# Peptides against a protein of PDB entry 3T7K, part 136

Target 1, 248 residues: chain A of PDB entry 3T7K
Amino acid sequence: KAEKILARFNELPNYDLKAVCTGCFHDGFNEVDIEILNQLGIKIFDNIKETDKLNCIFAPKILRTEKFLKSLSFEPLKFALKPEFIIDLLKQIHSKKDKLSQININLFDYEINGINESIISKTKLPTKVFERANIRCINLVNDIPGGVDTIGSVLKAHGIEKINVLRSKKCTFEDIIPNDVSKQENGGIFKYVLIVTKASQVKKFTKLINDRDKNETILIVEWNWCVESIFHLNVDFTSKKNVLYQKK

## One batch from the design tools (peptide; made by RFdiffusion4, then SolubleMPNN)

Design b2_p21_4_s1 (from b2_p21_4, 7 letters changed)
Fold by OpenDDE base, seed 4:
Structure b2_p21_4_s1 (fold): chain B 248 residues (1-248), chain A 21 residues (1-21)
Amino acid sequence: as target 1 above (248 residues)
Amino acid sequence: SKVEKYKEKVKKDLENTKELP
């Protein structure tokens, strides 16, 4: 069926999109439309898998979803597009009135607001955002909203190698892992990095660390610090936003 | 049209999207 619909076009674009959707197309597409999209080089996947070499996200705007956050870790993220791209494309294809010899839809007209070339360019870097920030091992409190698995999965996608889950009420100093990174001179490396949810956790962990390892560097942040870092694909160590405790 | 249904659904899908805390 798709072939018959597309036969009216002399040339078909190949968009070469391997995409996931978030905040749109929850019900997916009908079989004919999926076939049409596939013929145009648009493959939409239900879930993110590294093996699929995803390069695109469809979303109506920047969203704080697992899919959207992980899409910024694609290598590279080539396009972050509004769902209107697909809608307008399918409208043109299904239109009987326009003897369109060619599909005339430009991907650049459908960019998600706030995902600019500066962000896209950073996804071409050989390193992930937290890797560039010398954050490889973190401590995560077990009571984090969204759950340790989801949050941990996002963090890992962005270069966190090891996530230590802390039982905030029962943890001791021995349960806290160091951020094992090679000491770069002047690199602002924190020996202990923690993501916490409450001021009481800040007090607890700062005490535990300072009592046992008095001269070590500590970074305690909220999950929002990670999210902002992901959305900018940059860690700003000069910002105090979402930083709960810092010892340099 | 089926395509128009996608447009309407996108708005609803956004409203029903669960963002991370």
Scores: peptide ipSAE 0.627, ipTM 0.957, DockQ to the pose 0.884
Fold by OpenDDE base, seed 1:
Structure b2_p21_4_s1 (fold): chain B 248 residues (1-248), chain A 21 residues (1-21)
Amino acid sequence: as target 1 above (248 residues)
Amino acid sequence: SKVEKYKEKVKKDLENTKELP
């Protein structure tokens, strides 16, 4: 069926998109439209798998979803597109009007607002955002909204190798893991990195660490610190925003 | 049209999207 619909075009573009969707197309596409998209080199996946070599996300805007946050870890993210790209494409293809020799849709006209070339270019870097920031091992409180698995999965996608889950009420100093990174000559490395949700946790962890390791560097942040770092694909250590405690 | 249905669904999907806290 798709072939018959596409036969009216002399040349078909190959968009070479391997995409996930967030905030759109929850019901997916009908069988004919999926086949059409596939013939145009547009493959839409339900879930993110590293093996699929995803390079695109469809979303109506920047969203704080697991899929959107992880899409910024694609290698590279080639396109972040509005769903209107697919809609307009399918509309043009299903149009019974005159023999359009070519599909005339420019991907750049459908970019998600706020995902610019500067962000896209950073996804081509050989390192992940937290890797570049020398954050490899973190401590995460178990009561984090969204759950440790989802949050942890996003953080791992962005270069955190080890996530230690802290039971905030019962944890001791021995439960806190160091951020074991080789000292790069020019980079501030925090020995202890913690993501917390409450001021009481800041007080607890700062006390535990300072009582045992008084001279060690500590970074305690909110989840929003991580989110902002992901959306910018850069860690700004000069910003105090979403930083609850910092000891250099 | 079938395509118009996608457009309407996209609006609803956005409204139903659960963002992380």
Scores: peptide ipSAE 0.626, ipTM 0.957, DockQ to the pose 0.891
Fold by OpenDDE base, seed 3:
Structure b2_p21_4_s1 (fold): chain B 248 residues (1-248), chain A 21 residues (1-21)
Amino acid sequence: as target 1 above (248 residues)
Amino acid sequence: SKVEKYKEKVKKDLENTKELP
């Protein structure tokens, strides 16, 4: 069926998209539309897998979803597109009135607001955002909203190698892991990096660390610090936004 | 149309999207 529909076009574009969707197309596409999209070089995946070499995200806007946050870790993210791209494309293809010899839809007209070339260009960097920031090992409190698995998965996608989950009420100093990064000359390296949810945790962890490992560098942040860093694909250590405690 | 159905679904999907805290 798809072949018959597409046979009216003299030339078909190859968009070369390997995409996931978030905030749209939860039910997927019908079989004919999937075949059409595939013939146009648009492959939609249900889940993010590294083996799929995903390069695109479909979303109506910037969303704070696991898929959207992880899409910024694609190597590279080539396109962040509104679902209207697919809708308009399928509309044009299914149109009987348009004696169109070619499909006239430009990907660049469907960019998600706020995902600009500056963001896209950073996804071409050889390192991940937290890797560039010298954050390799972090401590994450077990009571983090969204759950340690989801949050941890996002953080790992962005270059954090080790996530230590702290039982916030029962943890001791021995439960806290150091950020094992070799001193590079130009970057502030924090020996202890923690993501916490409460001011009481800040007090607890700062005391535990300072009492046992005096004069070490500590960074305690909210989850929002990570999210902002991901959305900008840059860690701004000059900003105090979402930083709860910092000792250099 | 099938395409209109996608538009309506996209709106609902956005409303039903669970964002991370």
Scores: peptide ipSAE 0.626, ipTM 0.957, DockQ to the pose 0.883
Fold by OpenDDE base, seed 5:
Structure b2_p21_4_s1 (fold): chain B 248 residues (1-248), chain A 21 residues (1-21)
Amino acid sequence: as target 1 above (248 residues)
Amino acid sequence: SKVEKYKEKVKKDLENTKELP
């Protein structure tokens, strides 16, 4: 059926999109529209898998969703597009009135506000944002809103290799893992990196670490510190925003 | 049209989107 619909066009674009959706198209597409999109080089996936080599996200705006945050880890993210791209494309294709010889939809007209070329360009870097920041092993409190699995999955997508989940009420110093990174010449390496939710956790962990490993570097942040780092694809160690404790 | 249904649903989908804390 899709072939018959598309046969009226002399030339078909190949958009070469492998995409996920967030904040739109929760019900997906009908079979004919999926087939049409596939013939135009647009493949939409339900979930993010590394094997799918995803390069696009559809969203109405910047969203703080797992999918959106992970899309910034794509290698590269080629396009971040509004859902209106698909809607307008399908409208043009299904139009019976216009003898259109060509599909005239430009991807650049549908960019998500706030995802600029600077952000897109950073997704072409050979390293992930936390990898560039020398953050490979972190401690995450078990009572984090959103859950350790979801938060951990986002952090791993952005270059954190090991996530140690701390039981905040029961943990001891021995439960805290070091950020085991080789000394790089130009970057402040924190031996202990922790993501916490409460001031009481800051007091607990700073005491535990300072009592047992007094001379070591410590970074304790909120989840928002990670989110801001992801949205900028850069870790700013000069910023005190969302930093709860820092010892250099 | 089927395509108009997508447009109406996009607004609803955004309203129903759960963002991370």
Scores: peptide ipSAE 0.627, ipTM 0.957, DockQ to the pose 0.850

Design b2_p21_4_s2 (from b2_p21_4, 8 letters changed)
Fold by OpenDDE base, seed 4:
Structure b2_p21_4_s2 (fold): chain B 248 residues (1-248), chain A 21 residues (1-21)
Amino acid sequence: as target 1 above (248 residues)
Amino acid sequence: SKEEEYRKKVEEDLENVKELP
């Protein structure tokens, strides 16, 4: 059926999109539309897998979803597109106009607001956002909203290699792992990086670290610090936003 | 049309999206 529908076009574009969707197309597409999209080089996946070499996300806007956050770790993210791209494309294809020579849909017209070329360009960097920020090992409290698995998965996608889950009520200093990164000259390396949810945790961890390992560098942040860093694909160490404690 | 259905569902899907806290 898809072949018959597409046969009326003299030339078909190959968009070369390997995409996931978030905040749209939860029910997927009908079989014919999937086939049409596939013939146009648009493959939509249900889940993010590294083996699929995903390069695109469909979303109506910037969303704080696992899929959206992880899409910014694609290598590269080529396109972040509104669902209207697919809708308008299918509408044009299903139109009863006899001989359409070309599909005239420009991907750039469907960019998600706030995902600009500057952000897209950063996904071409050889390093992930936390990797280039010298954050490779972090401590994460076990009571983090969203769950340690989901949050941890997002963080790993963005270059955190090791996530140590801390039992906030029972943890000791020995349970806290250092951020094992080679010292770079510009002092931007924190020995201890922690993501916490409560002020009481800040007090606890700062005390534990300062009592046992004096004069070490400490960064304690909220999850929002990570989210903002991901959305900008940059860690701003000059910003105090979402930083709960910092010792340089 | 199916396309109109997709368009309508986009709004619903957005409302039902599970964002991380």
Scores: peptide ipSAE 0.633, ipTM 0.963, DockQ to the pose 0.872
Fold by OpenDDE base, seed 3:
Structure b2_p21_4_s2 (fold): chain B 248 residues (1-248), chain A 21 residues (1-21)
Amino acid sequence: as target 1 above (248 residues)
Amino acid sequence: SKEEEYRKKVEEDLENVKELP
């Protein structure tokens, strides 16, 4: 039993982690190990649910997975840790040789490369990354790789409230929704925001919008624009990277 | 050890990870 194993320690840490895993531990943990982790305040969840108040991600590195991207929307993300944290922790606990009165594993030694305090600090902000960028309603083409549901779910986690799926071959101007954001004086608000996959869509949508709603602001980006914004927890409107069309 | 098994599986899981396009 986990209790018997842990009884050798005079003091147990409480790590207070509510975590999901990506790119590691797909098969989970054995019953004893999961009990040990639970006793140490480490709770592993299979899926992301808002009600679980997740604060941690385990991954071997930065990954472009749904879970990893969504973890950056946690409130806050306290830790992004390599799986070696769990492995070394369990190894120390199961070690019979070490007359260790104390568990000596520091969370900070296991940070995922590239997820630094600057990123972590931004997860403490009261707003989401796209919310801060005044992007509330977007248009998403139906032929996006990864699927509209998955992509849409990631975007929603990061503050996009409404995702309008465009049938790229059949859509008309009336199918395009505006980004309904109250005019804040100091922020570049785009009336139309679109995520597209190819140049032909840029041509189509720019024509549709410009023919019917002249002089309006338009932002057309690739999915990579969103990904980069998420990984940095910042939208850089000065960058042209992954921007296909912009009209201010 | 079980920890060694976890380590091996981490490598396998990384190879099989489903990244978004």
Scores: peptide ipSAE 0.632, ipTM 0.963, DockQ to the pose 0.875
Fold by OpenDDE base, seed 5:
Structure b2_p21_4_s2 (fold): chain B 248 residues (1-248), chain A 21 residues (1-21)
Amino acid sequence: as target 1 above (248 residues)
Amino acid sequence: SKEEEYRKKVEEDLENVKELP
């Protein structure tokens, strides 16, 4: 059926999109529309897998979803598009009135507001945002909203290799892992990096570390520190925003 | 049309989206 529908066009574009959706198309597409999209080089996946070499996200706006945050780790993210791209495309294709010889839809007309070329360009870098910041091993409290699995998955997508989950009420100094990174010349390396939710945790962990490993560098942040770093694809160590404790 | 159904559902999907805290 899709072939018959598309046969009226002399030329078909190849958009070369491997995409996920967030905040749109939860019900997916009908079989004919999926086939049409596939013939136009648009493949939509339900979940993010590295093997799929995803390069696109559909969303109505910037969203704080797992999929959206992870899409900024694509290698590269080529396009962040509004769902209207698909809707207008399908509308044009299914139109019986227009003797259209070609499909005239430009991807650039459907860019998500706030995802600019600067953000897209950073996804072409050979390293992930936290790798560039020399953050490879972190400590994450077990009571983090959103859950350690989801939060951890997002962090791993952005270059954190090891996530140590701390049982905040029971943990000791021995449970805290160091951020094991080779001394790179040009970056503030923190020996201990922790993501926490409460002021009581800051007090506990700072005491544990300072009592046992005096004079070491410590960074304790909120989850929002990570989110802001992801959305900017840059870690700003000069900012105190969402930083709960810092010792250089 | 199916496309208008998609358009309508986009608004609903956005309302139902699960954002991280």
Scores: peptide ipSAE 0.633, ipTM 0.964, DockQ to the pose 0.865
Fold by OpenDDE base, seed 2:
Structure b2_p21_4_s2 (fold): chain B 248 residues (1-248), chain A 21 residues (1-21)
Amino acid sequence: as target 1 above (248 residues)
Amino acid sequence: SKEEEYRKKVEEDLENVKELP
């Protein structure tokens, strides 16, 4: 059926998209439309797997979803597109009235607002955002909203190698892991990096660390610090936004 | 049309999207 529908076109574009969707197309597509999309080089996956070499995300706007946040870690993210791309494409293809010999849909007309070339270009870098920031090992409180698995998965996608989950009420200094990064000459490496949810945790962890390792550098942030860093694909250490405690 | 159904569903999906805290 798809072949018959597409036979009216002399040339078919190959969009070369390997995509996931968030905030749209939860029910997927019908069989014919999937076949059409596949023939146009558009493959939509249900889940993010590294082996699939995903390069695209469909979303109505910037969303704070696991899929959207992880899409910014694609290597590279080539396109972040509104779902209207698919809708308009299928509409043109299914149109019986249009004597169109060619599909006239440009991907660039469907870019998600706020995902610009500056963001896309950063996804081509050989390192992830937290790798560039010299953050490899972090401590994460176990009571974080969204759950340690989901949050941890997003962080790992962006270059965190090790996530130590802290039981906030029972943890001791010995439970806190250092950020094991080679002292590269570039200033700004924090020995202890923690993501916390409460002011009481800030007080607890600062005390534990300072009592046992008084001269060490500490960064305590909210989850929002990570999210903002991901959305910008840059860590701004000059900003105090979402930073709860910093000791250089 | 199926396309209009997709459009409606996109709107619904956006309303029901589960964002991280």
Scores: peptide ipSAE 0.634, ipTM 0.964, DockQ to the pose 0.898

Design b2_p21_4_s3 (from b2_p21_4, 10 letters changed)
Fold by OpenDDE base, seed 1:
Structure b2_p21_4_s3 (fold): chain B 248 residues (1-248), chain A 21 residues (1-21)
Amino acid sequence: as target 1 above (248 residues)
Amino acid sequence: SKKEEYIKKVEEDLKNTKELP
């Protein structure tokens, strides 16, 4: 059926999109439209898997979803597009109007607001955002909203290798892991990096670390610090935003 | 139109999207 619909076009574009959707297309597409999209080189996946080599996200805007946050870790993210791209494409294809020789839809007209070329270009870097920031091992409190698995999965997608989950009420100094990163010549490395939710945790962890490992560098942040770093694909160590405690 | 239906659906999907805290 898709072939018959597409037969009216002399040339079909190959968009070469391997995409996930967030904030749109929850019900998916009908079989004919999926087949049409596939013939145009648009493959939509339900979930993110590294093996699928995803390069695109569809969303109406920047969203704080697992899919959106992880899409910024794609290698590279080629396109972040509004769902209107698919809508207009399918509309043009299903149009009974005269033999359109070509599909005339430009991907660049459908970019998600706030995902610019600067962001896209950073996804081509050989390193992930937290890797570039010399953050490989972090401590995460177990009471983090969204859950340690989801949050941890996002963080891992962005270059954190090890996530140590701290039971905030019961943890001791021995439960806290160091950020074991080889000193790069020109980058500040924090020995202890922690993501916390409460001021009481800041007081607890700062005391535990300072009492047992004096003079070491400590970074304690909120989850929002990570989110902002992901959305910018850059860690700004000069910013105090979402930083709860810092010892250099 | 089909386009209007899709737009409406996207708006509904967006409203139903659970963002991370």
Scores: peptide ipSAE 0.562, ipTM 0.940, DockQ to the pose 0.863
Fold by OpenDDE base, seed 5:
Structure b2_p21_4_s3 (fold): chain B 248 residues (1-248), chain A 21 residues (1-21)
Amino acid sequence: as target 1 above (248 residues)
Amino acid sequence: SKKEEYIKKVEEDLKNTKELP
């Protein structure tokens, strides 16, 4: 059925998109529209898997969703597009009135506001944002809003290799893992990196670490520190925003 | 129009989107 609909066009574009959606298309697409999109080189997936080599996200705007945050880890993220791209494309294809020989829809007209070429270019880097920041092993409190699994999955997508979940009320110094990174020449390495939710946790962990491992470097941040780092695809160690405790 | 229906659905989907805290 899709072939018969597309047969009226002399030339079909190949958009080469492997995409996920967030904040749009919750009901998905009908079978005919999926086939049409597939023939145009547009594949939409329900979930993010590394094996699918995703390169695109559809969203109406920048969103603080798991899918959107993970899309910034794609290798590369080629396009971040508004859902209107699909809507206008399908509208043009299903139009019986237009003797259109060609589909005239430019991907660049549908870019998500705030996802600029500077962000896209950083997704072409050979390393992930936290990998570049020498953050590979972190401690995460178990009472993190959003849950340790979701938060942990986002952090892993962005280059954190090991996530140690701390039971905030019961943890001891021995439960805290070091950020085991080889000394690189030009970057401050924090031996202990922690994501916490409460001031009481800052007081607890700073005491535990300073009492047992004096003079070591400590970074304690809020989840918002990670989110800002992801949205910028850069860690700014000069910023005090969302940093709860820092010892250099 | 089908386009208007899709736009309305996108607006509804956005309202129903759960963002991370």
Scores: peptide ipSAE 0.561, ipTM 0.940, DockQ to the pose 0.859
Fold by OpenDDE base, seed 4:
Structure b2_p21_4_s3 (fold): chain B 248 residues (1-248), chain A 21 residues (1-21)
Amino acid sequence: as target 1 above (248 residues)
Amino acid sequence: SKKEEYIKKVEEDLKNTKELP
């Protein structure tokens, strides 16, 4: 069926998109439209798998979803597109009136607002955002909204190798892991990095660390610090936004 | 139009999207 519909075009573009969707197309596509998209080199996946070598996200805007946050870790993220790209594409293809010899839809016309070339270019870097920031091992409180698995999965996608989950009420100093990164001379490496939700946790962890490992560097942040870092694909250590405690 | 229906559906999908806290 798709072949018959596409036969009216002399040349078909190959968009070479391997995409996931968030905030759109929850019901997916009908079989014919999936086939059409596939013939145009557009493959839409339900879930993110590293093996699929995803390079595209469809979303109406920047979203704080697992899929969107992880899409910024694609290698590279080639395109972040509005769903209107698919809608307009399918509309043109299904149109009987337009004796269109060619599909003339430019991907660049459908960019998600706020995902600019500066962001896209950073996804071409050989390192992940937290890797560049010398954050490899973190401590995460177990009561984090969204759950440790989801949050942890996003963080791992962005270069955090080890996530230690802290039972906030029961944890001791021995439960806190160091950020095991080779000391770079000029880059403020924090020995202890923690993501917390409450001021009481800040007080607890700062006390535990300072009492047992004096003079060590500590970074305690909110989840929002991580999200902002992901959306910018850069960690700004000069910013105090979403930083709850910092000891250099 | 079919386009308008898709746009409306996207709007509804967006409303139903659960963002991380």
Scores: peptide ipSAE 0.563, ipTM 0.940, DockQ to the pose 0.860
Fold by OpenDDE base, seed 3:
Structure b2_p21_4_s3 (fold): chain B 248 residues (1-248), chain A 21 residues (1-21)
Amino acid sequence: as target 1 above (248 residues)
Amino acid sequence: SKKEEYIKKVEEDLKNTKELP
């Protein structure tokens, strides 16, 4: 069926998209439309797997979903597109009226607002955002909204190698892991990095660390600090936004 | 139209999307 529909075009574009969707197309596509998209070089996956070499995200806007946050870790993210791209493409293809010799849909017309070339360009860097920030090992409180598995998975996608889950009520100093990074000359390495949810946790962890390891550097942040860093693909250590405690 | 159906569906999907806190 798809072949018959596409036979009216003299030339078919190859968009070379390996995509996931978030905030759209929850029910997927019908068999004919999937086949059409595949023939146009558009492959949509249900889940993110590294082996699939994903390069595209479809979403109506910037979203705080696991898929959207992880899409910014693609190597590279080539396109972040609104679902209207697919809708308009399929509409043009299914149109009986247009003796169109060519499909005239430009990917650049469908960019998600707020995902610009500057963001896309950073996904071509050889390192991940937290790797560039010298954040390799973190401590994450067990009561984080969204769950440690989901949050941890996003953080790992962005270059955090080790996530230590802290039992906020029962943890001791010995439960806190250091951020084991080689001292690079250009500064900004925190020995202890923690993601917390409550001011009481800040007080607890700062006391535990300062009582046992008095002269060490500490960074305690909210989850929003990580989200902002991901959306910008940059860690701004000059910003105090979402930083709960910092000791340099 | 198929387009209107897709647009409506996208709007519904967006409403049903669970964002991380």
Scores: peptide ipSAE 0.562, ipTM 0.940, DockQ to the pose 0.877

